# Peptides against a protein of PDB entry 6UG1, part 69

Target 1, 304 residues: chain A of PDB entry 6UG1
Amino acid sequence: SNEERKRRKYFHMLYLVCLMVHGFIRNEWINSKRLSRKLSNLVPEKVFELLHPQKDEELPLRSTRKLLDGLKKCMELWQKHWKITKKYDNVGLYMRTWKEIEMSANNKRKFKTLKRSDFLRAVSKGHGDPDISVQGFVAMLRACNVNARLIMSCQPPDFTNMKIDTSLNGNNAYKDMVKYPIFWCEVWDKFSKKWITVDPVNLKTIEQVRLHSKLAPKGVACCERNMLRYVIAYDRKYGCRDVTRRYAQWMNSKVRKRRITKDDFGEKWFRKVITALHHRKRTKIDDYEDQYFFQRDESEGIPD
Target 2, 301 residues: chain A of PDB entry 6UG1 as posed
Amino acid sequence: SNEERKRRKYFHMLYLVCLMVHGFIRNEWINSKRLSRKLSNLVPEKVFELLHPQKDEELPLRSTRKLLDGLKKCMELWQKHWKITKKYDNEGLYMRTWKEIEMSANNKRKFKTLKRSDFLRAVSKGHGDPDISVQGFVAMLRACNVNARLIMSCQPPDFTNMKIDTSLNAYKDMVKYPIFWCEVWDKFSKKWITVDPVNLKTIEQVRLHSKLAPKGVACCERNMLRYVIAYDRKYGCRDVTRRYAQWMNSKVRKRRITKDDFGEKWFRKVITALHHRKRTKIDDYEDQYFFRRDESEGIPD

## One batch from the design tools (peptide; aimed at target 1 M13 V17)

Design b2_p26_8_s4 (made by RFdiffusion4, then SolubleMPNN; from b2_p26_8, 14 letters changed)
Fold by OpenDDE base, seed 2:
Structure b2_p26_8_s4 (fold): chain B 304 residues (1-304), chain A 26 residues (1-26)
Amino acid sequence: as target 1 above (304 residues)
Amino acid sequence: DEFRKKLEEYLKKLLEEYKEYLEKEK
């Protein structure tokens, strides 16, 4: 019905706000001074120097290569620190079906929200789920004075799915779900004026995204619980930015149709949510990023 | 319009709850 379509759209919007607020809170927790002091000790001086290369005036690419090598070594150090990767409880922050939401509304399961103290202890010991591990990796880079962002792929329920039964029955459902991450890292490359993508936990990859990312879900089974729609970046100064354009190859033709921003009302609403979570002034880094997104939009073209 | 108002009120409430949380952790 038209009423059910409205209900699903509204619930999607509410769920999206809750996810974006969750990302904001986790981004604040990883700015803990106590955690920073502990995590900085994981990075030896030689790796710190690679993270902060001098500008090579002859070949700026050499400075980027040093930064990439430093980030690779940080990823290796993080793997040594992280002793226990816990499985997600149920589906974690991956996308729920409408049926799962309806069933969960009937079952007053008090989701025990992880407390800040428990999070800081988990990161400090290297014991937790993949999301906690990624968030801790961002904290370690920030402890080394690296301009690292926490990236969150927000997975609200699909308001464009109007099926009554949306149950996912499959033996490999968990493996397909966790094939691609929900959280990752971006690092500002001051030499190339671009964000470097770092997945320290899932794919264990570093990439300079041009047209597509390895972190973008591919295949029907993987996209059932992980649809690339709302990739939100949280920086160390409490900036909040939509960076979906970086990871979406087909933003205009495919991704936009699955977003609340497909109409002017949804665009204005989503901009208000971003503005409410954005607690810093605009910088030249934002200008370079917006220019990159503009170029990516022009290069995709208007879908025929 | 009514849904817009409710969602804006809910966003305000979430932001206020978060502000109160930040004040209690000081």
Scores: peptide ipSAE 0.028, ipTM 0.574, DockQ to the pose 0.040
OpenDDE base, seeds 1, 3, 4, 5: peptide ipSAE 0.028, 0.028, 0.026, 0.025; ipTM 0.578, 0.625, 0.610, 0.580

## One batch from the design tools (peptide; aimed at target 1 K112 T113)

Design b2_p27_1 (made by RFdiffusion4)
Pose (drawn by RFdiffusion4):
Structure b2_p27_1 (pose): chain A 301 residues (1-169, 173-304), chain P 27 residues (1-27)
Amino acid sequence: as target 2 above (301 residues)
Amino acid sequence: AEEEFEELLEEVEEKLEEHGQYDLLHS
């Protein structure tokens, strides 16, 4: 019914707001001073110097390389620090079906509250699922004074799914791509470097294509790329989906609430509500990348 | 701006509670 259609649109908006805010608060917890000081001693002087390379006037590229080596070394040592990698209970934060949600609302059960202290204890011990692991990785980079963003792919239920059944054909297929990952700023190449230290264990300087964007019909059942939100040290919140969307204006726009005007205005209201800092020059360099990327997409196939 | 944010958060949590989304609220 048209009524159920409207409810799905609203609940989608509601669930999305909650997800984005959780990203905002979790990013706050990542900045914890007490935790940052402990995680900093995990980084040797050699790697620390690689994470803060000297300006090389003749060839800025060398500085970028040193940072990449540093990022690689950090990924490696984080693989060692993280001793226990749990499985997501049930579905984690991957996209759920309308049927699954309706049923979760029905069954109230008992849910162990988490809170901030328990999160900190888990990151320091090295116990957690991949979300906790990558988030902790970002906290470590920040304790070393690197401009690290937390990236979250918000996976609210699909408001474009009109079906009354909503049934699907696997765990391994869900976890192929991450919900959380990291970005680090390169002051030499003036670009954001994408880092996934937990799932794909890769570092990529995304230009026009990214390894992180999910592919194949089966894998996209639980992970439909729509809202890629970046949170930074100074409490910025930016929609970074353009970096990770091969067909943003075609394929992805149909799945976002921003397709109509009311949707874009509303979405902007939330981003602004979550962006608690003033514009820096880096924001401009990023907007320039996005503009060029937005103009290079062109006609679809 | 901070007060508006807190109010927005309370309203979202209340609406989700009414919808029985206890798993999300406890995460």

Design b2_p27_1_s1 (made by RFdiffusion4, then SolubleMPNN; from b2_p27_1, 13 letters changed)
Fold by OpenDDE base, seed 3:
Structure b2_p27_1_s1 (fold): chain B 304 residues (1-304), chain A 27 residues (1-27)
Amino acid sequence: as target 1 above (304 residues)
Amino acid sequence: MEEELKELIKKVEEELKKLGMYDLLSR
């Protein structure tokens, strides 16, 4: 019905705001001064120097290569720090079906909300789920004065799915769900004027995204609980930006159709949500990023 | 609605109230 379509759209919007605020709160928690002091001690001076290379005036690419080597070593150090990777409770922050949402309304399952103190302890000990691990990695880079962003792929229920039964066939293995991350890191490269993508936990990869990312879910089974629609970046100064364009190869032809921003009302609404979560002034870094997104939109073209 | 989502909604409402943007959820 038209009513059910409106209900699913509204619930998607509410769920999306909840996820985006969750990312904002986690981004605040990883700015903890106490945590920063502990995590800076994990990074040797030689690795710190690689994270902060001098500008090579002859070949700026040499400076980028040093930064990439520093980030690789930080990923290795983080793997040594992280002792226990816990499985997600149920599906974590991956996408739920409409049936699962309806069934959950009937079952008052007490989700154990992680307190800030418990989060900081978990990161400090190296004990937690993959999301906590990624968030801790961002905290370590920030502790080393690296301009690192927390990235969140928000997974609200699919309001474009009007099927009555959205039950996933029971064989959707936990492995297919977690094949691609929900959280990752971006690092500003001041030499190339680009964001570097870092997945320290899941794929253990560093990318300079050109046209597509390895972090973008592919295949039917993986996309059932992880559909790339809302990739939100949270910086150390409480900036909030939609960076979906970086990771979406087919933003205009495919991804936009699955977003609330497919119509003018949804675009205006989503822009208000981003503005509410964006607590810093615009910078030259934002100008370079917007220019990159513009070039990517022109290169994709208008879908025929 | 799952308890985790209810707790998130409460946090969202509190944060939106602080931002003077509470109307984003009421519309």
Scores: peptide ipSAE 0.077, ipTM 0.735, DockQ to the pose 0.065
OpenDDE base, seeds 1, 2, 4, 5: peptide ipSAE 0.037, 0.076, 0.028, 0.082; ipTM 0.704, 0.731, 0.700, 0.734; seed 5 fails the geometry check

Design b2_p27_1_s2 (made by RFdiffusion4, then SolubleMPNN; from b2_p27_1, 15 letters changed)
Fold by OpenDDE base, seed 3:
Structure b2_p27_1_s2 (fold): chain B 304 residues (1-304), chain A 27 residues (1-27)
Amino acid sequence: as target 1 above (304 residues)
Amino acid sequence: MKRELEELIKKVNEELRKLGMYDLLSR
């Protein structure tokens, strides 16, 4: 019905705001001074120097290569720190079906919210789910004075799916779900003037995304619980930016149709949400990023 | 936190409580 369509759209919007606020709160928690002091001790001086290379005036690419090597070593150090990767409880922050949402509304299951103290303890011990692990990795990089962003792929229920029964039956449903991450890291490369993508936990990859990312879900089964629609970046200064364009190859042709921003009302609403979560002034880094997004929009319109 | 964000969080939490979904989204 038209009413059910409106309901699903509203619920999607509400759910999206909740996820974005969750990302903001986690981004605040990883700025903990107590956690920073502990995590800085995991990074040897030699690795710290690689994270902060001098500007090579002859070939800036040499400085970028040092940074990339430093980030690789940080991923290795993080794997040594992380002792226990817990499975997600149910589906974690992956996309729920409409049926699962309806069933959950009826089940008064008290889910224990992870408190800040429990999160800090989990990161410090190296015990937690993949999301906690990624968030801790961002905290470690920030402890080393790296301009690292927490990235969150927000998975609100699909308001474009009007099917009543969206039951996901499959023996490998969990494996397919966790194949791609919900959280990852971006690091600012001051030499190339670009964001470097880092997945320290799931795919264990470092990318300089040009057109496509390995972190973008591929295949029907993986996309059932992980649709690339809202990739939100949270920086150390409480900036909040939509960076979906980086990871979406087909932003204009495919992704936009699955977003609340497909219409003017949704675009204006979503901008208000971003503005409410954005707590810093604009910087030259934002100008470089916006220029990159502009170039990506132009290039998508040119059929190769 | 900016007052606007606190108000937004409050409003979101209130709506989630009405939907019985507060505990589902708090993780």
Scores: peptide ipSAE 0.028, ipTM 0.701, DockQ to the pose 0.728
OpenDDE base, seeds 1, 2, 4, 5: peptide ipSAE 0.064, 0.097, 0.026, 0.086; ipTM 0.741, 0.760, 0.692, 0.751; seeds 1, 2, 5 fail the geometry check

Design b2_p27_1_s3 (made by RFdiffusion4, then SolubleMPNN; from b2_p27_1, 12 letters changed)
Fold by OpenDDE base, seed 1:
Structure b2_p27_1_s3 (fold): chain B 304 residues (1-304), chain A 27 residues (1-27)
Amino acid sequence: as target 1 above (304 residues)
Amino acid sequence: MEKELEELIKKVKEELEKLGMYDLLSS
C-alpha cells in the first residue's frame, strides 16, 4: 500500500539517524585520551616516522609511499595486538530485512548496550568484534597524530523493497554477510591531497580509491545485508561527511535510487542530519575532497 | 556536545527503545 511505503521510508530515515548517531558516539569514544596513551605505545618510533614523512620536494610520491608503508606496518601491529575477534551477535550493524525488524519489535530483547568503559577495555585488551577492532585501529592512528577518519557504511532497511516477505533464504551464511566491512578507516595524505582507504581487519587492504573500491560489496548474497548507500566519515575534530561518492562507482545510476536523497525532501532532510553531526569548521581538506567528488560525478555522467 | 545533538541522540535512543532496536546503538 501507499501507507506501507510511507511507513518503510519513515522507518528507514529513523534507523539511518540512529546508525549515524552510533557512528558519532563511537568516534567520540575513539578520541579517549586514556586509550590514546595506551595505543601510542603499540607504534615504534620507526613506524611513527613513516607515518610523518618529510615532504619530498623532488618527488612527493616518495612521501606518500612512506605513509603507505607506515600504514601497512600499523595494520600488521594492530593484527598482533588484536587477540580475540568475536562474531557479531546476530547480524550486528548489517542490514536487517523488514520481516526481521517486525519480529524484533515483538521481541523486546534487552540488548546489553556496550558502555564506553567496556569499549575502551575491549580495544585496550584486543578483544571484540570486527567493528570494535576497526574503531580501535582508528584510535591508534589518532594516537600517533595521524589524521584518520572512522568510516561507517550505514545499513538501514531497504525502503525500496516493497515485498511483504523479505526473509533472506536462511543459507546466507555469516561468511557472506561479513565478506565486506561496515567500518573502515580513511587517512589523509597531505602530499597527494587525497584520502587513503584502510581496511585493517576484514580485507586487510590499503587503497587509493580512483574509480572503485574493493570495500564496495559485490554479488547478490553480499549485497543482501550490505548495500553501499550511506558511507559516513567521522574525523578526529568531530566532522561528519557523506563520502559515499568515493566508494560508489555508480552513484547516480544505482546508489542514489536506494537513498533517501533520491528526492528533494530526502536530500534536504539528510543534509540537516549531516549538519547536526558536523561539529567543525570547513577546511582545505574538505575543498579537495569536494573537488574530487565533483570530478567523480562528472566522469560518471548522467545515467542513460 | 551541542545541545541539539544531545537532544537528537536522546530522541533517537527513545525511538530505538520503542522499536526494540536499542541493540543497534548498543552493539
Scores: peptide ipSAE 0.069, ipTM 0.736, DockQ to the pose 0.725
OpenDDE base, seeds 2, 3, 4, 5: peptide ipSAE 0.059, 0.053, 0.052, 0.057; ipTM 0.729, 0.722, 0.725, 0.730

Design b2_p27_1_s4 (made by RFdiffusion4, then SolubleMPNN; from b2_p27_1, 13 letters changed)
Fold by OpenDDE base, seed 2:
Structure b2_p27_1_s4 (fold): chain B 304 residues (1-304), chain A 27 residues (1-27)
Amino acid sequence: as target 1 above (304 residues)
Amino acid sequence: SLKELEELIKEVKKELEKLGMYDLLSS
């Protein structure tokens, strides 16, 4: 019905804003001064120097290579720090089906919300789920004065799916679900004027995304619980930006159709949500990023 | 602001309430 379409749309909007607020709160928690002091001690001076290379005026690419090597070493250090990767409880922050949402509403199961103190302890001990691990990695980079963003791929229920029964096949569902991350890191490369993508936990990869990212879910099974629709970046200064364009190859042709921003109402609403979560002034970094997104939109073209 | 976000959430909640989704909002 038209009512069910509206219901799913507005529930998607509510769920999306709750996820975006969750990302914001986690981004505040990783700015903990106490955590920063502990995590900075994990990074040797030689690795710190690689994270902060001098500008090579002859070949700026040499400075980028040092930064990339520093980030690689930070990933290795993080793997040594992280002792226990817990499985997600159920599906974590991956996408739920409409049926699962309806069933969960009937089952008043109190989700145990992780407290700030428990989060900080988990990161400090190296014990937690992959999301906590990624968030801790971002905290470590920030402790080393690296301009690192927390990235969150928000997974609200698919309001474009009007099927009643989306029975997801059980056993392989978890492996396919966790094949791609929900949280990752971006690091500002001041030399190339680009964001570097870092997945320290799942794929253990560093990328300079041009047209395609390895973090973009591929295949039907992986996309059932992880649809690239809302990739939100949270910086150390409480900036909030939609960076979906970086990771979406087909933003205009495919991704936009599954976003609330497909219509003017949803676009205006989503812009208000981003603005409400964006607690810093615009910078030249935002200008370079917007220019990159513009170039990516031009290169994709208008979908036929 | 957080206040603007709360207002946006309230607007969405109000529309969900009109659609009879009270049980999802009370949890």
Scores: peptide ipSAE 0.183, ipTM 0.788, DockQ to the pose 0.173
OpenDDE base, seeds 1, 3, 4, 5: peptide ipSAE 0.177, 0.181, 0.181, 0.044; ipTM 0.785, 0.786, 0.785, 0.719

Design b2_p27_2 (made by RFdiffusion4)
Pose (drawn by RFdiffusion4):
Structure b2_p27_2 (pose): chain A 301 residues (1-169, 173-304), chain P 27 residues (1-27)
Amino acid sequence: as target 2 above (301 residues)
Amino acid sequence: SLTSENVIETAWEEKADLIEEVMKDAE
């Protein structure tokens, strides 16, 4: 019914706001001073110097390379620090079906509250699922004074799914691509470097294509790329989906609430509500990348 | 462990007024 259609659109908006705010608060917890100081001693002087390379006037590229080596070394040592990698209970934060949600609302059960202290304890011990692991990785980079963003792929239920059944054909297929990952700024190449230290264990300087965007019909059942939100040290919140969307104006726009005007205005209201800093020059360099990327997409196939 | 219920609960405990403000026009 048209009524159920409208409810799905609203609940989608509601669940999306909650997800994005969770990203905002979790990013706050990542900045914890007490935790940062402990995680900093995990980084040797050699690697620390690689993470803060000297300006190389003749060839800025060498500085970028040193940072990549540093990022690689950090990924490696984080693989060692993280001793216990749990499985997501049930579905984690991957996209759920309308049926699944309706049923979760029905069954109330008992839910262990988490809170901030428990998160900190878990990152320091090295116990957690991949979301906790990558978030902790970002906290470590920040304790070393690198401009590290936390990236979250918000996976609210699909408001474009009109079906009354909503049934699907696997765990391994869900976890193929991450919900959380990291970006780090390169002041020499003036670009954001994408880092996934937990799932794909890769570092990529995304230009026009990214390894992180999910592919194949089976994998996209639980992970439909729509809202890629980046949170930074100074409490910025930017929609970074353009970096990770091969067909942003075609394929992805149809799945976002921003397709109509009311939707874009509303979405902007939330982003602004979550962006608690003023514009820097880095924001401009990023907007320039997005503009060029937006104009290079062209006609679809 | 992190769940959807925990995410919703945490969002409402920490930012209920903000959620109500941004959702008012969607009503």

Design b2_p27_2_s1 (made by RFdiffusion4, then SolubleMPNN; from b2_p27_2, 15 letters changed)
Fold by OpenDDE base, seed 4:
Structure b2_p27_2_s1 (fold): chain B 304 residues (1-304), chain A 27 residues (1-27)
Amino acid sequence: as target 1 above (304 residues)
Amino acid sequence: MITYENVIKTSLEEHGELIEELLEEVK
């Protein structure tokens, strides 16, 4: 019905804003000075030097290579720090079905909320789920004065799915779900003027994304609970930016149709959400990023 | 542990006013 369509759109927006706010809160928590002091001790001087290479005037690519090597070593150091990887409770922050949402609304289960103190302790000890681990990795890079962003792929319920029964009965549903991350890192390369993508936990990969990312879910089963629609970047200065364009190969033809931003009202609303969570002034880094997104939009073209 | 429902609840508890304001236009 039209009413059910409106209801699903509303719940999509509710869950989207709550997930984006969650990303903001986690980004604040990882800026903890106490945590920063602890995590900086995980990075040896030699690795710190690789993270902060001098500009090679002859070949700027050499500086980028040093940064990439530093990031690789940071991933290795982080794996040594992280002692206990917990499984997600239920589906973690992966996408709920509409049936699951309806059932959860009826079930006043008191869920234990993770407090800031518990999060900081978890990161400091290296004990937690993959999302906490990624968030801690971003905190470690920030502790080393690296311009690292927390990236969150927000998974609100699919308002474009109008099926009544959206139950997922697959035996491998959890394995397919966790195949691709919800949280990852981006690092600013001041030499190439680009963001470097870092997944320290799931795929354990570093990418210089041009047209596509390995972090973008592929295949029907993986997309059931992880649809690339809202990839939000949270920086150390409390910037909030939509970076979905980086990871979406087919932003205009496919991804936009699954976003609230498919219409003018949704675009305006989503811009308000981003603005409300963006607590810094624009920088030259944002200019380079916007130029890259523009070039990606032109290169994709208008879908026929 | 962090559940989807806990995240929603925490966001509403910490920033409920902002979320309500942003959603008022959608009602």
Scores: peptide ipSAE 0.524, ipTM 0.932, DockQ to the pose 0.826
OpenDDE base, seeds 1, 2, 3, 5: peptide ipSAE 0.470, 0.478, 0.480, 0.472; ipTM 0.917, 0.920, 0.921, 0.920

Design b2_p27_2_s2 (made by RFdiffusion4, then SolubleMPNN; from b2_p27_2, 15 letters changed)
Fold by OpenDDE base, seed 3:
Structure b2_p27_2_s2 (fold): chain B 304 residues (1-304), chain A 27 residues (1-27)
Amino acid sequence: as target 1 above (304 residues)
Amino acid sequence: MLTYENVLKTSYEEHGELIDELMEEVK
């Protein structure tokens, strides 16, 4: 019905804003000075030097290579720090079906929220789910004065799915769900003027995204609970930016159709959400990033 | 641990006024 379409759009928007606010809160928590002091001690001087290479005036690529080597060593150090990776409770922050949302609304179960103190302790001990681990890795890089962003792939319910949800088959569904991450890291390369993508936990990869990313979900089964639609970047200065264009190969032809921003009302609303969560002034880094997104839009073209 | 319901709850506890303002236009 038209009413059910409106209801699904409303809940999509509600869950989207709550997920984006959650990312903002976690980004604040990882800026903890107490946590920063503890995590900086995990990085030896030689690795710190690789994270902060001098500019090679002859070949800037040499400086980028040192940074990449430093980031690789940081991933190895982080793996040694992280002792226990817990499974997600249920589906974590992966996408729920409409049936699961309806069932959860009926279940008045008092879920205990993770407090800031519990999060900081979990990161400090190296005990938690993959999302906590990624967030802690971003905190470690920030503790080393690296310009690292927390990236969140927000998974609101699919308002474009008007089917009555059948129960997803349980055991194989978890493996397919966790194949691709929800949280990852980006690091600013001041030499190449690009963001470097870092997945320290799931795929354990470093990528300089050009046209496609390894972090973008592929295949029907993986996309059931992880659809690339809203990739939000949270920086150390409380900037909030939509970086979906980096990770979406087919932004205009495929991804846009699954976003609230497919129409003018949704675009204006989503800009208000981003603006409300963006607490810093524009920088030259934002100019380079917007130029990259523009070039990506031109190269994809507008679907006829 | 962190369920979708916990995210909703925590987000509203910290920024409920902002969420309500942003959602008023959607009603």
Scores: peptide ipSAE 0.607, ipTM 0.935, DockQ to the pose 0.851
OpenDDE base, seeds 1, 2, 4, 5: peptide ipSAE 0.597, 0.603, 0.604, 0.605; ipTM 0.934, 0.934, 0.935, 0.935; seed 5 fails the geometry check

Design b2_p27_2_s3 (made by RFdiffusion4, then SolubleMPNN; from b2_p27_2, 15 letters changed)
Fold by OpenDDE base, seed 1:
Structure b2_p27_2_s3 (fold): chain B 304 residues (1-304), chain A 27 residues (1-27)
Amino acid sequence: as target 1 above (304 residues)
Amino acid sequence: MITYENVIKEALEKHKELIEELLKEVK
């Protein structure tokens, strides 16, 4: 019905706000001074120097290469620190079906609330789920004075899916779900004026995204619980930005149709949510990023 | 009539545990 369509749209909006607030809070937690002091000790001076290369005036690319090497070494150091990767409880922050949401109303599961203290302990010990691990990696880079963002791919239920039963019954359902990350890192390259994408945990990759990312879910099974729709960046200064354009190859043709921002009402609403979570002034970094997004939008064109 | 506010209110009542899971870090 038209009523059920509206209900799913509005519930999607509520769920999206909850996820975006979750990302904001995790971003505050990883700014912990106590955690920063502990994690800085994981990075030896030689790696710190690679993270902070001098500007090569002849070939700025040499400075970018040093930064990339530093980030690779940080990813290796982080893997040595991380002892236990826990499975997600249920689906974690991956996308729930409408049926799972309805069924959850009947099951008063005592959700164990992860407190800030428990999170900080988990990161310090190297014991936790992949999300905690990625968040801890961002904290380590921030502890080394790297301009690292926490990236969250928000997975609200698909309001465009009007099917009643979307039972995701499959033996490999968990494996397909976790094939692509929900959280990752971006690092500002001051030499190339671009964000570097870092997945330290799942794919263990570093990318300079041009047209597409390896982190973008591909294949039907993977997209059932991980749809690239709302990729939100949280920086060390409590900035909040929609960076979906970086990771979406087909923003205009495919991704927009599955976003709340497909109409003017949804665009205005979503902009208000971003603005409410954005707690810093605009910088030249934002200008370079917006210019990149503009160029990516022009290069995709309007879908026929 | 289905409004955003009504859906939020109903969701806060019906899906309290789910919302608490998503916001478990705010409490």
Scores: peptide ipSAE 0.332, ipTM 0.877, DockQ to the pose 0.056
OpenDDE base, seeds 2, 3, 4, 5: peptide ipSAE 0.074, 0.036, 0.204, 0.118; ipTM 0.737, 0.707, 0.814, 0.763

